# Designs tried in a protein design run: peptides against a protein of PDB entry 1Y0J. Part 31

Target 1, 39 residues: chain A of PDB entry 1Y0J
Amino acid sequence: EARECVNCGATATPLWRRDRTGHYLCNACGLYHKMNGQN

## One batch from the design tools (peptide; made by RFdiffusion4, then SolubleMPNN)

Design b2_p17_7_s2 (from b2_p17_7, 8 letters changed)
Fold by OpenDDE base, seed 5:
Structure b2_p17_7_s2 (fold): chain B 39 residues (1-39), chain A 17 residues (1-17)
Amino acid sequence: as target 1 above (39 residues)
Amino acid sequence: AEAERLARIEALRAAYL
């Protein structure tokens, strides 16, 4: 099974990121959430 | 709110593993 971005469902990304609670995000979604801060 | 949404998604995904 492949890792999946919890936000957009992508299974491929240049860089996997994790949010503050440990959820895996693709690079784009990770940056989005990082920039938005808590929410 | 979005963090909570993500947590819910993860929880649902885990339920099917």
Scores: peptide ipSAE 0.145, ipTM 0.665, DockQ to the pose 0.086; fails the geometry check
Fold by OpenDDE base, seed 1:
Structure b2_p17_7_s2 (fold): chain B 39 residues (1-39), chain A 17 residues (1-17)
Amino acid sequence: as target 1 above (39 residues)
Amino acid sequence: AEAERLARIEALRAAYL
């Protein structure tokens, strides 16, 4: 599938992550989101 | 809320594509 980070638009990443609602995030955005908790 | 922001972005993307 053609996947894209909903936060930054990246189409390639070492690891696809997902937030608690199922949105796909690249590794960097996913880690940032996790570290900053629920916002 | 970031989750809400991301949901809005995803909705806009889906509408565009």
Scores: peptide ipSAE 0.147, ipTM 0.660, DockQ to the pose 0.086; fails the geometry check
Fold by OpenDDE base, seed 2:
Structure b2_p17_7_s2 (fold): chain B 39 residues (1-39), chain A 17 residues (1-17)
Amino acid sequence: as target 1 above (39 residues)
Amino acid sequence: AEAERLARIEALRAAYL
């Protein structure tokens, strides 16, 4: 299996996050969504 | 626009990796 960030496609990250819809995001994209409310 | 969205995604990817 290979998890993938639904935003940027990254397959490895120090910390997997999830958006409000439950989709997995890498740490960077997750923080971006959280701080800016967008991707 | 979708093209702009994709460009932002690519930028985020580049900054992350």
Scores: peptide ipSAE 0.102, ipTM 0.594, DockQ to the pose 0.075
Fold by OpenDDE base, seed 3:
Structure b2_p17_7_s2 (fold): chain B 39 residues (1-39), chain A 17 residues (1-17)
Amino acid sequence: as target 1 above (39 residues)
Amino acid sequence: AEAERLARIEALRAAYL
């Protein structure tokens, strides 16, 4: 199984990130989640 | 946007094998 961003479905990213519950996010989605929170 | 983002995350996570 190829890794996918659980938010946008991207299969490639410069940097894989994880949220607090351990789910994989692409760099962009991970940064968005971290930086913007309740936006 | 956060609630919607989290909902998408949860939905896609549930679809993983």
Scores: peptide ipSAE 0.182, ipTM 0.666, DockQ to the pose 0.219; fails the geometry check

Design b2_p17_7_s3 (from b2_p17_7, 8 letters changed)
Fold by OpenDDE base, seed 2:
Structure b2_p17_7_s3 (fold): chain B 39 residues (1-39), chain A 17 residues (1-17)
Amino acid sequence: as target 1 above (39 residues)
Amino acid sequence: SEAERLARIAALRAAYL
């Protein structure tokens, strides 16, 4: 299985991000999480 | 499978939130 964004399930993204606790997020969800502290 | 994909997403979300 491929890596998936823990928020939206995306399997492809221009840039994989991680939250403060190490969960993988797609670029969009990672930026949203960073900006709002939420997904 | 799609079922497996959905199960993974559900599990990830449950663990993440």
Scores: peptide ipSAE 0.183, ipTM 0.658, DockQ to the pose 0.658
Fold by OpenDDE base, seed 5:
Structure b2_p17_7_s3 (fold): chain B 39 residues (1-39), chain A 17 residues (1-17)
Amino acid sequence: as target 1 above (39 residues)
Amino acid sequence: SEAERLARIAALRAAYL
């Protein structure tokens, strides 16, 4: 079993991040959501 | 909202894969 980014589905990343509800994001998607995150 | 955010994420994932 491999972890995957909930946004883009990537299975490999230099750094795993998590969103505010605990979903795993790759580094790129995590940064994107941090910069643009309005719910 | 959080629900809207998750919906956007799901849409991006569906488009990517």
Scores: peptide ipSAE 0.155, ipTM 0.660, DockQ to the pose 0.158; fails the geometry check
Fold by OpenDDE base, seed 3:
Structure b2_p17_7_s3 (fold): chain B 39 residues (1-39), chain A 17 residues (1-17)
Amino acid sequence: as target 1 above (39 residues)
Amino acid sequence: SEAERLARIAALRAAYL
């Protein structure tokens, strides 16, 4: 299976990120989560 | 709001398609 962002479901991103619990996020969602503490 | 959250998700998803 392909990796997908747990927030938006994107399967492609310039940079995969992770949240504090280790879930994969696309770059955009990861940055949002980091800045706001939530997705 | 949940509506705003879903809108953000939709927009972010579209950006990566």
Scores: peptide ipSAE 0.139, ipTM 0.649, DockQ to the pose 0.067
Fold by OpenDDE base, seed 1:
Structure b2_p17_7_s3 (fold): chain B 39 residues (1-39), chain A 17 residues (1-17)
Amino acid sequence: as target 1 above (39 residues)
Amino acid sequence: SEAERLARIAALRAAYL
C-alpha cells in the first residue's frame, strides 16, 4: 500500500509532511495545516 | 481496488480528525 495524505488522500506529492502527531500530509495540506492550524 | 483505497482514506481521516 502507498502512503496517503490523511486529509485529501493524495498518494503523490513533491514533499511529504507530518503534523505534530505524526500523521502524513501531502505538501499542500501540510502547509495549509501549518498556517491555519487545521485542514 | 478503488473501494479499498476509499476505505483506507476514510480510515485515515477518521484517525486524523
Scores: peptide ipSAE 0.184, ipTM 0.659, DockQ to the pose 0.639

Design b2_p17_7_s4 (from b2_p17_7, 14 letters changed)
Fold by OpenDDE base, seed 5:
Structure b2_p17_7_s4 (fold): chain B 39 residues (1-39), chain A 17 residues (1-17)
Amino acid sequence: as target 1 above (39 residues)
Amino acid sequence: EEEERRARIEKLREEYL
């Protein structure tokens, strides 16, 4: 099974991240979330 | 199992978005 970014659905990323509630995010979405504090 | 996994992910997406 492949992990998926809860935001964009991507299954491949150079670095998996997690938000404050534990959701898995691809690197891009994770950075965006971290920088903006929201989706 | 894949269907269950997809369902879990979908629920998480609905909560996240």
Scores: peptide ipSAE 0.180, ipTM 0.662, DockQ to the pose 0.450
Fold by OpenDDE base, seed 2:
Structure b2_p17_7_s4 (fold): chain B 39 residues (1-39), chain A 17 residues (1-17)
Amino acid sequence: as target 1 above (39 residues)
Amino acid sequence: EEEERRARIEKLREEYL
């Protein structure tokens, strides 16, 4: 089993993040989401 | 189990994107 970023599908990241609704995001997508408020 | 896990993740992606 491997966690997967709900935005880009990445299965590896130095830091898993989660958005306000609990979706798992890779570090990059999580930071992008935080900055822009959207995926 | 893995295919079911993939299905769950895919569903989440479909809802997210």
Scores: peptide ipSAE 0.195, ipTM 0.671, DockQ to the pose 0.407
Fold by OpenDDE base, seed 3:
Structure b2_p17_7_s4 (fold): chain B 39 residues (1-39), chain A 17 residues (1-17)
Amino acid sequence: as target 1 above (39 residues)
Amino acid sequence: EEEERRARIEKLREEYL
């Protein structure tokens, strides 16, 4: 089972994150989303 | 199984984007 970032499609990341609505994001996209409030 | 999982992920991406 391969998970993928809902924003960039990455299938591998040092740390999987989730946004407030539960979407899975790679570490980079998750941090970006958190800091800027958007993907 | 894997195809169904990929389909679920795609639906989530469509809702997110």
Scores: peptide ipSAE 0.170, ipTM 0.650, DockQ to the pose 0.345
Fold by OpenDDE base, seed 4:
Structure b2_p17_7_s4 (fold): chain B 39 residues (1-39), chain A 17 residues (1-17)
Amino acid sequence: as target 1 above (39 residues)
Amino acid sequence: EEEERRARIEKLREEYL
C-alpha cells in the first residue's frame, strides 16, 4: 500500500504534507493549500 | 486489504474536496 494525496491522488512526492485537519497532501498541493488557505 | 484502503481514501477525498 502507498499513501496518496487527497487532492490530486499522487503517490509520490519529495515531501508529504498535512493540512490543519490532518489530510495528507503531496508537496505541491500542500503548498497550494497553505498559500490560498483553501482546498 | 487494498480495496478497503482505497475506499477509506476516497471518503477522505470527498470530505476534503
Scores: peptide ipSAE 0.227, ipTM 0.695, DockQ to the pose 0.461

Design b2_p17_8_s1 (from b2_p17_8, 12 letters changed)
Fold by OpenDDE base, seed 5:
Structure b2_p17_8_s1 (fold): chain B 39 residues (1-39), chain A 17 residues (1-17)
Amino acid sequence: as target 1 above (39 residues)
Amino acid sequence: PYKKDLSKYQAGLEYLA
């Protein structure tokens, strides 16, 4: 299937991540979200 | 060649898509 990071639109990443609501994020955006997300 | 600044995307990620 075609997948895109919901944040930056990237279609390829070393590791797909998901946020707390299940949206797909590329590795970079997922790490950023993890580090900066509010409780 | 450069590191992307993701600061502008910090808020509201869970509301996208």
Scores: peptide ipSAE 0.083, ipTM 0.605, DockQ to the pose 0.087
Fold by OpenDDE base, seed 2:
Structure b2_p17_8_s1 (fold): chain B 39 residues (1-39), chain A 17 residues (1-17)
Amino acid sequence: as target 1 above (39 residues)
Amino acid sequence: PYKKDLSKYQAGLEYLA
């Protein structure tokens, strides 16, 4: 499948994450969002 | 916020991938 991080556009990541509304984020962006509460 | 400049995170991720 073709998946992209909705924030940075990365197409590959060690772990796909989701934000609280279900958007797919790469691991790095997802962790940022989790740590800061928003991104 | 989406489309925030997270270039350093993307760069790190791409490097590790």
Scores: peptide ipSAE 0.062, ipTM 0.531, DockQ to the pose 0.228; fails the geometry check
Fold by OpenDDE base, seed 4:
Structure b2_p17_8_s1 (fold): chain B 39 residues (1-39), chain A 17 residues (1-17)
Amino acid sequence: as target 1 above (39 residues)
Amino acid sequence: PYKKDLSKYQAGLEYLA
């Protein structure tokens, strides 16, 4: 299976990010999560 | 921005408990 953002389900992104527990997020969702602590 | 069913990953995001 393809990697996907655990928040929005996107399978492509300029930069994969991870939350503190290791879940993969697309760049946009990862930045949002980092800044707000929520999705 | 929105919540998703994360069951297939056997865990949620860090802020979801």
Scores: peptide ipSAE 0.054, ipTM 0.558, DockQ to the pose 0.079; fails the geometry check
Fold by OpenDDE base, seed 1:
Structure b2_p17_8_s1 (fold): chain B 39 residues (1-39), chain A 17 residues (1-17)
Amino acid sequence: as target 1 above (39 residues)
Amino acid sequence: PYKKDLSKYQAGLEYLA
């Protein structure tokens, strides 16, 4: 399926993550969000 | 992977589509 990180626009990642509202994030952006609570 | 400062990218992710 077509998917993009809502933050950086990446179309491929080792692991797709989701924020608390369900938006898709690449692994890197998702980890950042998780650790900092914001982008 | 390691922690990165990704604040240069779009903020407010929970408000996006």
Scores: peptide ipSAE 0.076, ipTM 0.608, DockQ to the pose 0.098

Design b2_p17_8_s2 (from b2_p17_8, 9 letters changed)
Fold by OpenDDE base, seed 2:
Structure b2_p17_8_s2 (fold): chain B 39 residues (1-39), chain A 17 residues (1-17)
Amino acid sequence: as target 1 above (39 residues)
Amino acid sequence: PYKKNMEVYEKGKEYLK
């Protein structure tokens, strides 16, 4: 029961983000996904 | 864009838009 980025599996990040459906993404994946719409 | 952990990636990719 540890938070993980649903895209890359990272368990630690400077800032946890959430996609439009509420799933957690690390900062890097979240920003990339937001801007490019892809994993 | 990232695939550090492939198992998690495969499970989670369906939930990403």
Scores: peptide ipSAE 0.068, ipTM 0.584, DockQ to the pose 0.113; fails the geometry check
Fold by OpenDDE base, seed 4:
Structure b2_p17_8_s2 (fold): chain B 39 residues (1-39), chain A 17 residues (1-17)
Amino acid sequence: as target 1 above (39 residues)
Amino acid sequence: PYKKNMEVYEKGKEYLK
């Protein structure tokens, strides 16, 4: 089983995050989404 | 920042673990 950031396609990250709807995001995209409301 | 089309974003759910 593999995981991929739904925004940038990264398959590895220091920390996996999830947005408010449950999508997996890499750390960078997750932080951006949290601060801006969108990737 | 990379996906402005929410349909494309939603399709990414297939890559969830």
Scores: peptide ipSAE 0.045, ipTM 0.409, DockQ to the pose 0.064; fails the geometry check
Fold by OpenDDE base, seed 3:
Structure b2_p17_8_s2 (fold): chain B 39 residues (1-39), chain A 17 residues (1-17)
Amino acid sequence: as target 1 above (39 residues)
Amino acid sequence: PYKKNMEVYEKGKEYLK
């Protein structure tokens, strides 16, 4: 599949994450968004 | 703050909620 982070556009990451509504984020973006509500 | 690709960010920011 061709997955990409909805925030930064990364197509590869050590761990794919999802926000509270289910959209895919790379590990870095996902962690920051989870903690701060923004990225 | 991770906006490495601003074009993608602008298109996808509505999904970040």
Scores: peptide ipSAE 0.047, ipTM 0.449, DockQ to the pose 0.112; fails the geometry check
Fold by OpenDDE base, seed 5:
Structure b2_p17_8_s2 (fold): chain B 39 residues (1-39), chain A 17 residues (1-17)
Amino acid sequence: as target 1 above (39 residues)
Amino acid sequence: PYKKNMEVYEKGKEYLK
């Protein structure tokens, strides 16, 4: 699959996350977004 | 604000909700 983190462009991560609109984030960006509301 | 790839960030920032 051709998946990218919409925030940082990473193509690999230990855990793919999704924001509340369904867009993919890497683990690090997803955790940051969850805690802060934006990346 | 974690912007390792600015090109991708600029394209996708409006989708981060």
Scores: peptide ipSAE 0.059, ipTM 0.423, DockQ to the pose 0.113; fails the geometry check

Design b2_p17_8_s3 (from b2_p17_8, 12 letters changed)
Fold by OpenDDE base, seed 3:
Structure b2_p17_8_s3 (fold): chain B 39 residues (1-39), chain A 17 residues (1-17)
Amino acid sequence: as target 1 above (39 residues)
Amino acid sequence: PYELDPSKYEAGLQYLA
């Protein structure tokens, strides 16, 4: 399998993050989610 | 699926000059 950010679809990132339910997010989306997250 | 879409954060950056 190939990991993808559940938000933007990026397949590469300097740091993979995960939301509270375990979905993978790229660093950028993850940080955005963390700071503004409602999902 | 997922709702986050803040303009497709990271992947979208490749389309910005």
Scores: peptide ipSAE 0.304, ipTM 0.733, DockQ to the pose 0.286
Fold by OpenDDE base, seed 2:
Structure b2_p17_8_s3 (fold): chain B 39 residues (1-39), chain A 17 residues (1-17)
Amino acid sequence: as target 1 above (39 residues)
Amino acid sequence: PYELDPSKYEAGLQYLA
């Protein structure tokens, strides 16, 4: 298996992040999520 | 259910404002 960003499906990123419920997000999606407080 | 963020695709975010 391979890790995927739950938002965009990316399988590679300079830094994996996780949202408050533990979902894996790529760096970009994770930062956007954090900055905008979505989800 | 996970609500998707419209700012998808790491490679494309650089084109946003």
Scores: peptide ipSAE 0.269, ipTM 0.738, DockQ to the pose 0.299
Fold by OpenDDE base, seed 1:
Structure b2_p17_8_s3 (fold): chain B 39 residues (1-39), chain A 17 residues (1-17)
Amino acid sequence: as target 1 above (39 residues)
Amino acid sequence: PYELDPSKYEAGLQYLA
């Protein structure tokens, strides 16, 4: 599959994360979301 | 639809080739 971070569009990351609704996020975007995000 | 967050976007850019 061709996965992309729904926030930044990155196609490669050390660790794929998912937000509360299941959207894929790269590690960086996912960590930001987890620690600070509402979206 | 996913709303873009500039702060997250900037952090994620480091992984783009």
Scores: peptide ipSAE 0.163, ipTM 0.719, DockQ to the pose 0.301
Fold by OpenDDE base, seed 4:
Structure b2_p17_8_s3 (fold): chain B 39 residues (1-39), chain A 17 residues (1-17)
Amino acid sequence: as target 1 above (39 residues)
Amino acid sequence: PYELDPSKYEAGLQYLA
């Protein structure tokens, strides 16, 4: 039941983020998606 | 912890809406 970043698979992060549709992302991937993502 | 990999950023985008 461990949460995982849908982008990189990380199971730990300083801050869990979520995209506009609710997918969980680690802090790094969330920021990357925010700045570069198209989804 | 994990190592950041730019390729993982792009590869994972397919899982996002």
Scores: peptide ipSAE 0.121, ipTM 0.685, DockQ to the pose 0.106

Design b2_p17_8_s4 (from b2_p17_8, 10 letters changed)
Fold by OpenDDE base, seed 2:
Structure b2_p17_8_s4 (fold): chain B 39 residues (1-39), chain A 17 residues (1-17)
Amino acid sequence: as target 1 above (39 residues)
Amino acid sequence: PYKKNPEIYEKGLQYLA
């Protein structure tokens, strides 16, 4: 099992992010969620 | 809340540019 961004499916990123409930997001997707809220 | 949405990735990248 490999880590994947729950939005875009990326398996590699310069910086892994997590939402408030622990879902993994790549840097870009995670930053969008930080700025705009959970979707 | 975590449907595959290319807008999320694309606009996320803009914040990093």
Scores: peptide ipSAE 0.660, ipTM 0.861, DockQ to the pose 0.582; fails the geometry check
Fold by OpenDDE base, seed 3:
Structure b2_p17_8_s4 (fold): chain B 39 residues (1-39), chain A 17 residues (1-17)
Amino acid sequence: as target 1 above (39 residues)
Amino acid sequence: PYKKNPEIYEKGLQYLA
């Protein structure tokens, strides 16, 4: 299986991020969540 | 987890600009 951003579905990103529960997020989506504290 | 939200991606990109 290919890794996907749990928000936008992107399968490729310059930097994979993970939320506090381990879900993968692309760089952009992950950065937004990090900065805004959203789930 | 998360529901697909285009705003999240778009706003996230702004932090990288």
Scores: peptide ipSAE 0.671, ipTM 0.870, DockQ to the pose 0.625; fails the geometry check
Fold by OpenDDE base, seed 1:
Structure b2_p17_8_s4 (fold): chain B 39 residues (1-39), chain A 17 residues (1-17)
Amino acid sequence: as target 1 above (39 residues)
Amino acid sequence: PYKKNPEIYEKGLQYLA
């Protein structure tokens, strides 16, 4: 199993982020969610 | 949980600029 951003499918990122329920997001997608909330 | 949405990625990148 390879880690993937649940939004964009990226498998590599400078910084993995997680949402409140533990789903992985790449740095960019995670920053959007941090700033704007869950989508 | 999240549908693939390019807007999220694109706008997220702007926070890194």
Scores: peptide ipSAE 0.660, ipTM 0.863, DockQ to the pose 0.632
Fold by OpenDDE base, seed 5:
Structure b2_p17_8_s4 (fold): chain B 39 residues (1-39), chain A 17 residues (1-17)
Amino acid sequence: as target 1 above (39 residues)
Amino acid sequence: PYKKNPEIYEKGLQYLA
């Protein structure tokens, strides 16, 4: 499954997250967005 | 898609530490 975090480009993560529009984020980047909203 | 921002990753990691 070819997937990259749309922020940092990571190709592997303990937990894939998605923003409200469906873009994939790694766990770290996704958690930041969850906590702080759109950056 | 987001403009690459290292702060996002770094701060995100801090939430997990």
Scores: peptide ipSAE 0.662, ipTM 0.862, DockQ to the pose 0.642

## One batch from the design tools (peptide; made by RFdiffusion4, then SolubleMPNN)

Design b2_p18_1_s1 (from b2_p18_1, 7 letters changed)
Fold by OpenDDE base, seed 2:
Structure b2_p18_1_s1 (fold): chain B 39 residues (1-39), chain A 18 residues (1-18)
Amino acid sequence: as target 1 above (39 residues)
Amino acid sequence: PRRPLPPEVLEKYKELAA
């Protein structure tokens, strides 16, 4: 039941982010998603 | 992106924590 990045499955990150629909992403995946508009 | 992120992409964005 631990939090996971919906893109890469990471369970630890220096900063949890969320996509536009509220899914949790690790910092790196979240920044990529924000900059490019997709996972 | 592809999962997991390619190392070169990971390094680029990992440094931009906030």
Scores: peptide ipSAE 0.230, ipTM 0.765, DockQ to the pose 0.468; fails the geometry check
Fold by OpenDDE base, seed 4:
Parts: C-alpha cells; sequence; structure tokens
Structure b2_p18_1_s1 (fold): chain B 39 residues (1-39), chain A 18 residues (1-18)
C-alpha cells in the first residue's frame, strides 16, 4: 500500500491532500487542483 | 494517464502548506 499522488505519481510529500472524491494528491498537486479546479 | 506539473508550477506550489 504505497500511497501515490493520483496526478503525478509522487510517493512522498510534506503534506498529503485529497481531491473532492477522496483520492490522494501530493501537496503541490493538491494546491494546484484547489486553485485551478483540476489538472 | 498521470500528468506531472511543469517545473515552474511545481516550484510555485511545492512549499506552500495553507
Amino acid sequence: as target 1 above (39 residues)
Amino acid sequence: PRRPLPPEVLEKYKELAA
């Protein structure tokens, strides 16, 4: 169960985030999605 | 497929935590 960012595949991040449907995103992708809606 | 962010975008959001 190696957690991965569903957008970029990163397996490590200073802060895990989740999108609206509960999928894990790394900090950078999560913030990008939040600010822009999606990627 | 997975879509990594461009380097410049990564640098912009990478260290933010709010």
Scores: peptide ipSAE 0.447, ipTM 0.814, DockQ to the pose 0.584
Fold by OpenDDE base, seed 5:
Structure b2_p18_1_s1 (fold): chain B 39 residues (1-39), chain A 18 residues (1-18)
Amino acid sequence: as target 1 above (39 residues)
Amino acid sequence: PRRPLPPEVLEKYKELAA
């Protein structure tokens, strides 16, 4: 299926993550948000 | 999309993109 990172719009990533409200983030954005709280 | 990651972070952590 088609999926996009809600932060950067990427459609491919080694690992899909989710934010606190369940929205999909690519691996990089997910890690950044987790480390900093937000972008 | 909302905002891309900072350039330095993008180069360091983002392997794939649209």
Scores: peptide ipSAE 0.255, ipTM 0.731, DockQ to the pose 0.395
Fold by OpenDDE base, seed 3:
Structure b2_p18_1_s1 (fold): chain B 39 residues (1-39), chain A 18 residues (1-18)
Amino acid sequence: as target 1 above (39 residues)
Amino acid sequence: PRRPLPPEVLEKYKELAA
């Protein structure tokens, strides 16, 4: 299976991140989410 | 639903890391 960002659907990223509940986010979405709380 | 970040926002975070 292929991992995908739960926010934008990206399947490739320099660094996988996870939100507070463990769902995978690409680097960009994860950083935005962390800095702003959500998207 | 999925919500890709706006281009202007994406550019600020895309190349950042750790």
Scores: peptide ipSAE 0.407, ipTM 0.804, DockQ to the pose 0.602

Design b2_p18_1_s2 (from b2_p18_1, 8 letters changed)
Fold by OpenDDE base, seed 4:
Structure b2_p18_1_s2 (fold): chain B 39 residues (1-39), chain A 18 residues (1-18)
Amino acid sequence: as target 1 above (39 residues)
Amino acid sequence: ERRPLPEEVLQRYKELAE
């Protein structure tokens, strides 16, 4: 059970992030989510 | 709610994960 970004499905990233509800996001999707309020 | 990033960005991450 490898970790996956809940948005894009990536399994590798320079930095794992989490959204406000605790879901894991890759660095890129996490920054996008933060910038836009949602993803 | 879960909109994808631009395809070129997603592709870079998919390649990294391979």
Scores: peptide ipSAE 0.077, ipTM 0.602, DockQ to the pose 0.239; fails the geometry check
Fold by OpenDDE base, seed 3:
Structure b2_p18_1_s2 (fold): chain B 39 residues (1-39), chain A 18 residues (1-18)
Amino acid sequence: as target 1 above (39 residues)
Amino acid sequence: ERRPLPEEVLQRYKELAE
């Protein structure tokens, strides 16, 4: 089992992040969500 | 909702995240 960003499907990232409900996001999507609220 | 971001948008944030 490989972790995937729930937003873009990326399987690798410099830093895994998680949204408010615990879903994994890659660093980029995590920052996007942080800055924009969500996608 | 959860869905892939447009490539150009994703790229901007990947750069921001560097």
Scores: peptide ipSAE 0.306, ipTM 0.777, DockQ to the pose 0.701; fails the geometry check
Fold by OpenDDE base, seed 2:
Structure b2_p18_1_s2 (fold): chain B 39 residues (1-39), chain A 18 residues (1-18)
Amino acid sequence: as target 1 above (39 residues)
Amino acid sequence: ERRPLPEEVLQRYKELAE
């Protein structure tokens, strides 16, 4: 299976995260969304 | 909205995320 960050398209990350509705985000984008509420 | 973060912003958060 292949996975990519719905925000930046990255296909590899130290830690996969998910937003409030379950979409996969890379660690960086996930932290951005968490700290800023959304993108 | 879903879209790539500006490179400079993405870089800062990648560093934070390491």
Scores: peptide ipSAE 0.287, ipTM 0.772, DockQ to the pose 0.700; fails the geometry check
Fold by OpenDDE base, seed 1:
Structure b2_p18_1_s2 (fold): chain B 39 residues (1-39), chain A 18 residues (1-18)
Amino acid sequence: as target 1 above (39 residues)
Amino acid sequence: ERRPLPEEVLQRYKELAE
């Protein structure tokens, strides 16, 4: 199976993160969301 | 909202996240 960042569609990242509802985010988008609350 | 970040923003955060 292939995992994708729900924000940017990336399929590879140094670290998978998750938003408050459990959606997978790449490290970059996860940090963005963490710093800004959401996208 | 689920949508790709602008390329320039995404690039900055990718660099930050490395």
Scores: peptide ipSAE 0.291, ipTM 0.773, DockQ to the pose 0.709

